# Peptides against a protein of PDB entry 1EMU, part 14

Target 1, 132 residues: chain A of PDB entry 1EMU
Amino acid sequence: PPYLKWAESLHSLLDDQDGISLFRTFLKQEGCADLLDFWFACTGFRKLEPCDSNEEKRLKLARAIYRKYILDNNGIVSRQTKPATKSFIKGCIMKQLIDPAMFDQAQTEIQATMEENTYPSFLKSDIYLEYT

## One batch from the design tools (peptide; made by RFdiffusion4, then SolubleMPNN)

Design b1_p10_5_s3 (from b1_p10_5, 3 letters changed)
Fold by OpenDDE base, seed 5:
Structure b1_p10_5_s3 (fold): chain B 132 residues (1-132), chain A 10 residues (1-10)
Amino acid sequence: as target 1 above (132 residues)
Amino acid sequence: SDEIVYPEIE
């Protein structure tokens, strides 16, 4: 069943709508739902292929992601991303050099954070165990 | 705009 695959890898969990829902609920209780939201925001952003017609849209979206997750010093994403990574993103925003991969390093760092703590904790949570 | 794009998950 899908819930067993969720325990095998975070990737499997994030590919399942039910898994995402349960995991996000858990993260909210832990005060760190932004980890997952940011992760998906990065994925969504990367999927937007750059072209002349969507340049402004992509810039606005990048700025929104930056302001919501990176610039907020009290946020879990900001706390779990390295200064150099945040500085790079800031530079991209300021220079308006909006490469689809500009959030990749930050996404990687947040993914590592989830892998190291919240994902394992989720598998031990009442939310997950009661679902099984 | 503060809109964030999230991919749809099946």
Scores: peptide ipSAE 0.025, ipTM 0.652, DockQ to the pose 0.155
Fold by OpenDDE base, seed 4:
Formats: sequence, C-alpha cells, structure tokens
Structure b1_p10_5_s3 (fold): chain B 132 residues (1-132), chain A 10 residues (1-10)
Amino acid sequence: as target 1 above (132 residues)
Amino acid sequence: SDEIVYPEIE
C-alpha cells in the first residue's frame, strides 16, 4: 500500500496527494507547515522563466517569499536556514537580481530539515500510524 | 544529496 512507500522516502511521500496531505497536517500540528510551503514556493518560483515581461512579477514573488519565510525571524524557515543563505537572498532582493535559482540553497536546507527531522517524526506520529 | 522533485501542492 502507498503508506508503506511513504516510509521508504520523503520523495515517495510527497508523490502521493494523500501523503502530502497527512504530512502537511502533521507539520501544521507541529507548527512547521511553513517548511513544506516554502519548499513548494521555491519550486514554483524556480519554474518561472525569466523574461522582460515578467521581471516585475518575479521580483514581487521573490520579495513575497522572502518576507514571508526568510525575513520572519520567528518563523521556522528562518530558524532552519543558515544566516549566510538568508543574507544571500536578502541581497538578491535588495539588488533586484532575481535569478531563478536564488532560493535553491535555502530550499536545500529546508529539504534537509524535513528529511532529517520532520519526516522521520511524521513516521512516528499518530497521524501516520493511525493511517496504517 | 540528490535533488528531489515533488509534485506541486496547491
């Protein structure tokens, strides 16, 4: 069954809509749903192809992601990203140099956080265990 | 680590 695949890898978990839903619910209860939301935000941002017509929109989106997740010192994303990574992002925003990959390092760090902490915890959670 | 790609979440 799919839930067994979820235990094999985070990738498998997030390939399943039910898995995503349960995992996000777990994260939300743990006060860290922003980890997943930020991860997907980064993915979405990177997918936007830069062009003259969407430069301003991309900047606004980058700024929004920055303000929501990076600038918020009380947020879990901010706490789980390295200062140098956050500073780099800030620099990109300030300089308006909005490369599609500008959030990659932060995304990697948040992904690692999920892989190493919240994902294993999820597999031990009542939410997951009750589902099985 | 290897890059992991996940489906979009709405």
Scores: peptide ipSAE 0.026, ipTM 0.643, DockQ to the pose 0.156
Fold by OpenDDE base, seed 3:
Structure b1_p10_5_s3 (fold): chain B 132 residues (1-132), chain A 10 residues (1-10)
Amino acid sequence: as target 1 above (132 residues)
Amino acid sequence: SDEIVYPEIE
């Protein structure tokens, strides 16, 4: 069953809508849903193919992601990303150089945070265990 | 860093 695959890898969990929903519910209870929301925001942003017609839209989205997750010093994403990574993103925003991959390093660091902390905790949570 | 395989957004 799918829930067993979720325990095999975070990738499997995040590739399943039911898995995502349960995991996000767990993260909300832990006060760290922003980790997952940021992760998906980065993925969505990267998938937007840059072109002349969507340049402004991509910039606005990048700014929104930056302001919500990176600039907020009290946010969990900010706390779990390295200063150099945050500085790079800030630089991209300030220079208006919006490469599709500009959030990749931050996404990597947040994914590592989930792998090391929240994902293992989720597999031990009542939410997951009651689902099984 | 190691390459990360991202799941598809559904």
Scores: peptide ipSAE 0.024, ipTM 0.629, DockQ to the pose 0.067
Fold by OpenDDE base, seed 1:
Structure b1_p10_5_s3 (fold): chain B 132 residues (1-132), chain A 10 residues (1-10)
Amino acid sequence: as target 1 above (132 residues)
Amino acid sequence: SDEIVYPEIE
């Protein structure tokens, strides 16, 4: 069953809509749903291929992600990303150099945070165990 | 491991 695959890797969990839903519910209870939301925001952003017609839209989206997750010093994403990573993103925004990969390092760091903390905790949670 | 890995950038 899928829930066994979820325990094998975070990747398997994030590839399953039911898994994502349960994991996000858990994260929300822990006050850290922004970790997952940011992770998916980065994935979605990277999939947008730059072109003349979507340049402004991509810039707006990048700014939105930056303002919501990076600029907020009280946010968990900001606390779990390195200063140099946040500074790089800020630089991209200020210079309006919006490469599809501009959030990759931040996404990697947030993924590591989930791997090391919230994902293992999820597998021990009542939410997951009751589902199994 | 089947974990998603992205290259580091800076």
Scores: peptide ipSAE 0.024, ipTM 0.630, DockQ to the pose 0.060

Design b1_p10_5_s4 (from b1_p10_5, 4 letters changed)
Fold by OpenDDE base, seed 3:
Structure b1_p10_5_s4 (fold): chain B 132 residues (1-132), chain A 10 residues (1-10)
Amino acid sequence: as target 1 above (132 residues)
Amino acid sequence: KDEIVYPEIK
């Protein structure tokens, strides 16, 4: 069953809508749903192919992601990303150089945080175990 | 609609 695959890798969990739903519920209870939301926000951003017609849209989206997750020093995403990574993102925003990969490093760091902490905890959670 | 797109929400 799919839930066994979720325990094999975070990738499998994040590739399954049911898995995502349960994991997000768990993260919300732990006060760290922003980790997952940011991860997917980065994925969504990267999928937007740059073109002349969507440049303004992409800039606005980048700014929104930056303001919500990076700028706020009290946020968990900000706390779990390296200063150099946050500075790079800020620089991209300030210079309006909106490369599709501008959030890649931050996404990687947040993914590592989930891999090391919340994902293992999820597999031990009542939410996951009761589902199985 | 929210500005930020979250692909996990379908």
Scores: peptide ipSAE 0.420, ipTM 0.870, DockQ to the pose 0.177
Fold by OpenDDE base, seed 4:
Structure b1_p10_5_s4 (fold): chain B 132 residues (1-132), chain A 10 residues (1-10)
Amino acid sequence: as target 1 above (132 residues)
Amino acid sequence: KDEIVYPEIK
């Protein structure tokens, strides 16, 4: 069953809507839902193909992601991303150089945070265990 | 309230 795959791979968990839902619920209880939301925001952003017609929209979205997760010094994402990574993103925003991969490093760092902390904790949580 | 809309489904 899918829940067994969730325990073997965070990727498998994040590819499953039920898994995502349970994991996000767990993260919310831990005050860390922004980790997952940011992760998906980065993925969604990267999937937006740059073109003349969506450049402004992509810039606005990048700014929104930056303001919500990176610039917020009190946020879990900001605390779990390295200063150099945040500085790079800031630079992209300021220069209006909005490469689809501009959040990749930050996403990687947040993913590592989940892999090392919240994901293992989730697998030990009542939410997951009761589901199994 | 700031909300980010992106194509990914959470």
Scores: peptide ipSAE 0.038, ipTM 0.685, DockQ to the pose 0.077
Fold by OpenDDE base, seed 1:
Structure b1_p10_5_s4 (fold): chain B 132 residues (1-132), chain A 10 residues (1-10)
Amino acid sequence: as target 1 above (132 residues)
Amino acid sequence: KDEIVYPEIK
């Protein structure tokens, strides 16, 4: 069953709609749902290829992601990303150089945070165990 | 906090 695949890798969990739903519920109870929301935001942003017709929309989206997750010093994403990574993103926003990959390093760091802490905890949680 | 709509938000 799919829930066994979820325990094999975080990637398998994030490829399953039911897995995402349960994991997000767990993260929300732990006060860190922003980790997952930011991760998907980065993935979605990277899929937007730059062109003249979507430049303004991409810039606005990048700014929104930056303001919500990176600029908020009290946020879990900000606390779990390196200062140099946040500085790079800030620079991209200020210079309006918004390459699709501008959030890649931040996404990698947040993914590592989930891999090292919240994902293992989820597999030991009542939410996951009661589902199985 | 306000919700932000992202292409990959599930």
Scores: peptide ipSAE 0.036, ipTM 0.679, DockQ to the pose 0.083
Fold by OpenDDE base, seed 5:
Structure b1_p10_5_s4 (fold): chain B 132 residues (1-132), chain A 10 residues (1-10)
Amino acid sequence: as target 1 above (132 residues)
Amino acid sequence: KDEIVYPEIK
């Protein structure tokens, strides 16, 4: 069953609608749903192909992601990303150089945070165990 | 405030 695959890898969990839903519920209870939301924001942003017609929209979206997750020093994403990574993102925003991969390093660091902490905890949670 | 849109939200 799918829930067994969720225990094999975070990737399997994040590739499943039900898995994402349960995991996000767990993260919300732990006060760290922003980790997952940011992760998906990065993925979504990277998939937006840059072109003349969407340049302003991509810039606005990048700014929004930056302001919501990176600039907030009290946020979990900000706390779990390295200063150099945040500085790079800020630089991209200020220079208006919005490469699709500009959030990749931050996404990697947040993914590592989930892998090391929240994902293992989720597999021990009542939410997951009751689903099994 | 800009709204964040997540195309990958499932």
Scores: peptide ipSAE 0.037, ipTM 0.678, DockQ to the pose 0.074

Design b1_p10_6_s1 (from b1_p10_6, 4 letters changed)
Fold by OpenDDE base, seed 2:
Structure b1_p10_6_s1 (fold): chain B 132 residues (1-132), chain A 10 residues (1-10)
Amino acid sequence: as target 1 above (132 residues)
Amino acid sequence: LLDELIEEAI
């Protein structure tokens, strides 16, 4: 069953709608749902290929992600991303250089945070175990 | 979830 694959890798969990739902519920209870929301925001942003017609929209989305997750010094995403990474993102926003990959390093760091902490905890949680 | 995040941010 799919839930066994979830225990094999975080990637498998995040590739399953039921897995995402349960994991997000768990993260909300732990006060760290922003980790997953940011991760998906980065993925969604990267999928938007730059063109003349969507330049302003991409900039707005980048700014929104930056303001919500990076600029908030008290947020879990900000706490779990390195200063140099946040500085780079800020630079992209200020210079309006909005490359699809501008959040990649931050996403990697947040993914590592999940791999090391919340994902293992999820597999030990009542939410996951009751599902199995 | 992804679509919702994108729509909320734009």
Scores: peptide ipSAE 0.035, ipTM 0.683, DockQ to the pose 0.179
Fold by OpenDDE base, seed 1:
Structure b1_p10_6_s1 (fold): chain B 132 residues (1-132), chain A 10 residues (1-10)
Amino acid sequence: as target 1 above (132 residues)
Amino acid sequence: LLDELIEEAI
């Protein structure tokens, strides 16, 4: 069953809509749903191919992601990303150099946070165990 | 879900 695959890897969990839903519910209860939301935001942003017609929209989206997750010093994403990574992103925003990969390092760091903490905790949670 | 997250961020 799919729930067994979720326990094999975080990627298996994030590739399953039911898995994502349960994991996000768990994260909300732990006050850290922003980790997952940011992760998906980065993925979505990277998939937007840059062109002349969407440059302004991509900049707006990048700025929104930056303001919501990186600039917020009290946010969990900000706390779990390295200063150099945040500074790089800030630089991209200020210079308006919006490469599709500009959030890649931050996404990697947040993924590592989930792998180390929230994902293992989820597999031990009542939410997951009750589902099985 | 991804689409919803992007829309929420915009």
Scores: peptide ipSAE 0.034, ipTM 0.680, DockQ to the pose 0.181
Fold by OpenDDE base, seed 3:
Structure b1_p10_6_s1 (fold): chain B 132 residues (1-132), chain A 10 residues (1-10)
Amino acid sequence: as target 1 above (132 residues)
Amino acid sequence: LLDELIEEAI
């Protein structure tokens, strides 16, 4: 069953809508839902093909992601990303150089945070165990 | 879900 795949890798969990929903519920209870929201925001942003007609929209979205997750010093995403990574993103925003990959490093760091902490905890959680 | 998460970011 799919829930066994979720325990094999975080990738398998994030490829399953039911898995995502349960994991997000768990993260929300832990006050860490922003980790997953940011991760998916980065993925969604990267999938937006840059073109002349959507440049302003992409800039706006990038700025929103930056302000919500990176600039907020009290946020978990900000605390779990390296200063150099945050500085790079800030630079992209300030220079209005909005490459589709501008959040890749930050996404990688947040993914590592989930791999090391929240994902293992989820597999031990009542939410996951009761689902199985 | 991805669309919803993106919307929450903006």
Scores: peptide ipSAE 0.034, ipTM 0.682, DockQ to the pose 0.210
Fold by OpenDDE base, seed 5:
Structure b1_p10_6_s1 (fold): chain B 132 residues (1-132), chain A 10 residues (1-10)
Amino acid sequence: as target 1 above (132 residues)
Amino acid sequence: LLDELIEEAI
């Protein structure tokens, strides 16, 4: 069944709508839902290929992601990303150089945080175990 | 935009 695949890799969990829903519920209870929301925001942003018609929208979206997750010093995403990574993102925003991959390093660092802590904890949680 | 992007990605 799908829930067994979720235990094999985080990728399998995040590729399943039911898995995402349960994992996000768990993260909300832990006060860490922003980790997952930021991860998906980065994925969605990267998929928006730059063109003449969406340049302003891409800039606005990049600024929104930056202000919500990176600039918030008390937020979990800010605490789990390296200063050099946050500085790079700030530089991109200030220079208005909005490459589709500008959040890739931050997304990698947040993914590592989930892999090392929240994902293993989820597999031991009552939410996951009751589902199985 | 952010909320819409997250909802689309999920």
Scores: peptide ipSAE 0.028, ipTM 0.665, DockQ to the pose 0.875

Design b1_p10_6_s2 (from b1_p10_6, 4 letters changed)
Fold by OpenDDE base, seed 1:
Formats: structure tokens, sequence, C-alpha cells
Structure b1_p10_6_s2 (fold): chain B 132 residues (1-132), chain A 10 residues (1-10)
């Protein structure tokens, strides 16, 4: 069953809509749903191909992601990303150089945080165990 | 959430 695949890798969990839903519910209870939301925001942003017609929209979206997750010093995403990574993102925003990959390093760091902490905890949680 | 962010960017 799919829930067994979820225990094999975080990637398998994030490829399953039911898995995402349960994991996000768990993260909300732990006060860290922003980790997952930011991860998906980065993925979605990277998939937007840059062109003349969407340059302004991509900039606005990048700024929104930056303001919500990076600039918030009290946020879990900000706390779990390295200063150099946050500075790079800030620089991209200020210079209006919005490469599709500008959030890649931050996404990698947040993914590592989930792999190390919240994902293992989820597999031991009542939410996951009751589902199985 | 991404949808919401995109909507705010429009």
Amino acid sequence: as target 1 above (132 residues)
Amino acid sequence: LLDELIEEAE
C-alpha cells in the first residue's frame, strides 16, 4: 500500500496527495507547516518559465515568497535557512534578477530539515500510525 | 498556498 512507500522516502510521501495531506496536518500540529508550503512554493516557482510577458508576475511571486518565508525572522523557514542563502535571495529580489533557480538552495536546506526532523517524527506520529 | 501566492501576484 502507498503508506509503506511513504516510509521508504520523503520523495514518495510528497508524490502522494494523501501523504501530503496527512503530513501537512502533522506539520500544522507541530507549528511548522511553512516548511512544506515553502518547499512546494519553490517547486512551483521554478516551473514558471521566464519570458517578457510574465517577468513582472514572476517578480511579484518571488517577492511574495521572500516576504512570507525568508524575511520573517521569527518564521521556521527563516530559522532553518542559512544566512548566506537568505542574503542571496534578498540580493536577487533587490536587483530584480529573478532566475527560476533562485530558491533552489533554500529549498534544499528546508528539505534537509524535513528529512532530519519532521519526516521521521511523522512516521512515528499517531496520525501516520492510525492511518496504517 | 502556491495558488494563493500566484493570485496575490496577479
Scores: peptide ipSAE 0.043, ipTM 0.738, DockQ to the pose 0.177
Fold by OpenDDE base, seed 2:
Structure b1_p10_6_s2 (fold): chain B 132 residues (1-132), chain A 10 residues (1-10)
Amino acid sequence: as target 1 above (132 residues)
Amino acid sequence: LLDELIEEAE
């Protein structure tokens, strides 16, 4: 069953709508839902192909992601991303150089945070175990 | 959430 695949890799968990839902519920209880939300925001942003017609929209979206997750010094995403990574993102925003990959390093760091802490904890949680 | 962010960007 799919829940066994969830225990094999975070990737498998994040590819399953039920897995995402349960994991997000768990993260909310832990006060860490922003980790997953940011991760998906980065994925969604990267999928937006840059063109002349969507340049302003992509900039606004990048700014929104930046303000919500990176600029908030007390936020879990900000706490779990390296200063150099945050500075790079800030630079992209300020220079209006909005490459689809501008959040890739931050996403990688947040993914590592989940892999090392929240994902293993989820597999030991009542939410996951009761589902199995 | 992404939808919300996109909506805010529009």
Scores: peptide ipSAE 0.045, ipTM 0.744, DockQ to the pose 0.146
Fold by OpenDDE base, seed 3:
Structure b1_p10_6_s2 (fold): chain B 132 residues (1-132), chain A 10 residues (1-10)
Amino acid sequence: as target 1 above (132 residues)
Amino acid sequence: LLDELIEEAE
C-alpha cells in the first residue's frame, strides 16, 4: 500500500496527494508547515518556463516567495537556510535576474531539514500510525 | 499554496 512507500522515502511521500495532506497536517501541528509549502513553491516556480510575456509575473512570484519565506527572519524557512543562500536569492531579486533555478539551493536545504527532522518524526506520529 | 502565491503576485 502507498503508506508503506511513504516510509521508504520522502520522495514517495511527496509524490502522493494523500501523503502530502497527512504530512502537511502533521507539520502544521508542529508549527512548521512553511517547510513543505516553501518546498512546493520552489518546485512550482521552477516549472514556470520563462518567456517575454511572463517575465514580470515570474519576478512578482519570486519576490512573493522571497518576502514570505526568506526575508522573514522569524520564519522557520529563514532559520533553516544558510546565509549565503539567502543572500544569493536576495541578489537575484534585487538584480531582477530570476532564473528558474534561483531557489534550488534553498529548496535543497529545506529538503535536508525535512529529511533530518520532520519526516522521521512524521513516521512516528499518531497521524501516520493511525492511518496505517 | 502556489496558486495563492501566484494570485498574490498578480
Scores: peptide ipSAE 0.043, ipTM 0.735, DockQ to the pose 0.174
Fold by OpenDDE base, seed 4:
Structure b1_p10_6_s2 (fold): chain B 132 residues (1-132), chain A 10 residues (1-10)
Amino acid sequence: as target 1 above (132 residues)
Amino acid sequence: LLDELIEEAE
């Protein structure tokens, strides 16, 4: 069953709508749903192919992601991303150099945070165990 | 959430 695949890898969990839903619920209870939301925001942003017609929109979206997750010093994403990574993102925003991959390092760091902490905890959670 | 971010960016 799918829930067994979720235990095999975070990728499998995040590729399953039910898995995402349960994991997000767990994260919300832990006060760290922003980790997952940011992760998906980065993925979505990267998928937006840059073109002349959407350049301004991509900038606005990047700025929104930056303000919501990176700039918020009290946010878990901000706390779990390296200063250099945050500075790079800030630089991209300030310079208006909005490469599709500008959040990749931050996403990697947040993914590592989930891999090391919240994902293993999820697999031990009542939410997951009751689902199985 | 991403949809919301995109929407508010428009």
Scores: peptide ipSAE 0.045, ipTM 0.741, DockQ to the pose 0.176

Design b1_p10_7_s1 (from b1_p10_7, 3 letters changed)
Fold by OpenDDE base, seed 5:
Structure b1_p10_7_s1 (fold): chain B 132 residues (1-132), chain A 10 residues (1-10)
Amino acid sequence: as target 1 above (132 residues)
Amino acid sequence: SAVVDWEKYL
């Protein structure tokens, strides 16, 4: 069943609608849902292929992601991303050089945070165990 | 694969 696949890899969990829902619920209880929301924001943003017609939209979205997750020094995403990574993102925003991959390093760092902490905890949570 | 409306969380 899918829930067993979730225990095999974070990727499997994040590829499943039910898995995402349960994991997000867990993260909200832990006060760290921003980790997941940011991860998906990075993925979604990267999928937006740049063109003349969507350049302004992409810039606005990039700014929104930056302001919500990176600029907030008290936020968990900001705390779990390296200064150089955050500075790079800020630079992209300021220069209006919005490459689809501009959040990739930050996403990698947040993914590592989830892999090391929240994902293992989720697999031990009542939310997951009661689902099984 | 799952479909996630990531923009709603911004």
Scores: peptide ipSAE 0.602, ipTM 0.943, DockQ to the pose 0.930
Fold by OpenDDE base, seed 3:
Structure b1_p10_7_s1 (fold): chain B 132 residues (1-132), chain A 10 residues (1-10)
Amino acid sequence: as target 1 above (132 residues)
Amino acid sequence: SAVVDWEKYL
């Protein structure tokens, strides 16, 4: 069953609608939902292929991601991303150079945080175990 | 493959 695949890799969990739902519920209880939301924001943003017609939209979205997750030093995403990574993103925003991959490094760092902490904890959680 | 409305959480 799918829930067994979730225990084999974070990728499998994040590729499953039910898995995402349960994991997000768990993260909310832990006060860490922003990790997952940011991860998906990065993925979604990268999938927006740049063109002349969506340049303003992409800039606005990039700004929104930056303001919500990176700019706030008290946020969990900010605390779990490296200063150089945050500085790079800030630079992109300030220069209005919005490359689809501008959040890739930050996403990698947040993914590592989930892999090392929240994902293992999720697999030990009542939410996951009761689902199995 | 899951579909996530990621903009919802911005």
Scores: peptide ipSAE 0.600, ipTM 0.943, DockQ to the pose 0.934
Fold by OpenDDE base, seed 1:
Structure b1_p10_7_s1 (fold): chain B 132 residues (1-132), chain A 10 residues (1-10)
Amino acid sequence: as target 1 above (132 residues)
Amino acid sequence: SAVVDWEKYL
């Protein structure tokens, strides 16, 4: 069953609609749902191929992601990303150099945070165990 | 694969 695959890798969990729902519920209870929301924001943003017709939209989205997750020093995403990574993103925003991959390093760092902490905790949680 | 509406949280 899918829930066994979720325990094999974080990627399997994040590739399953039910898995995402349960994991997000768990993260909300832990006060760190922004980790998952940011991860999906990075993935979604990267999938938007730049062109003349979507340049303004991509810039606005990049600014929104930056403002919500990176600029907020009290946010968990900001606390779990390296200063150099945040500085690079800030630079991209200021220079309006909005490459699809501009959040990749930040996404990698947040993914590592989940792999090391919240994902293992989720597999030991009542939410996951009661589902199995 | 899952479909996530990531923009709704911005």
Scores: peptide ipSAE 0.616, ipTM 0.945, DockQ to the pose 0.902
Fold by OpenDDE base, seed 2:
Structure b1_p10_7_s1 (fold): chain B 132 residues (1-132), chain A 10 residues (1-10)
Amino acid sequence: as target 1 above (132 residues)
Amino acid sequence: SAVVDWEKYL
């Protein structure tokens, strides 16, 4: 069953609608749902094909992601990303050089945080165990 | 694969 695959890899969990829902619920209880939301924001942003017609929209989205997750010094994402990574993102925003991959390093760091902390905790949570 | 409306949470 899918829930067993969730325990095998974070990727499997994040590839399943039910898995995502349960994991997000867990993260909300832990006060760190922004980790997951940011991760999906990075993925979604990267999938947007840059073109002349969507340049401004992509900039706005990038700026929104930056302001919500990176600029908030008290936020979990900001605390779990390295200063150099945040500085790079800021630079992209300021220079309006919006490459699809501009959040990749930050996403990697947040993914590592989830892998090392919240994901293992989720597998021990009542939410997950009651589902099984 | 899952479909996530990531813009919803911005």
Scores: peptide ipSAE 0.609, ipTM 0.944, DockQ to the pose 0.931

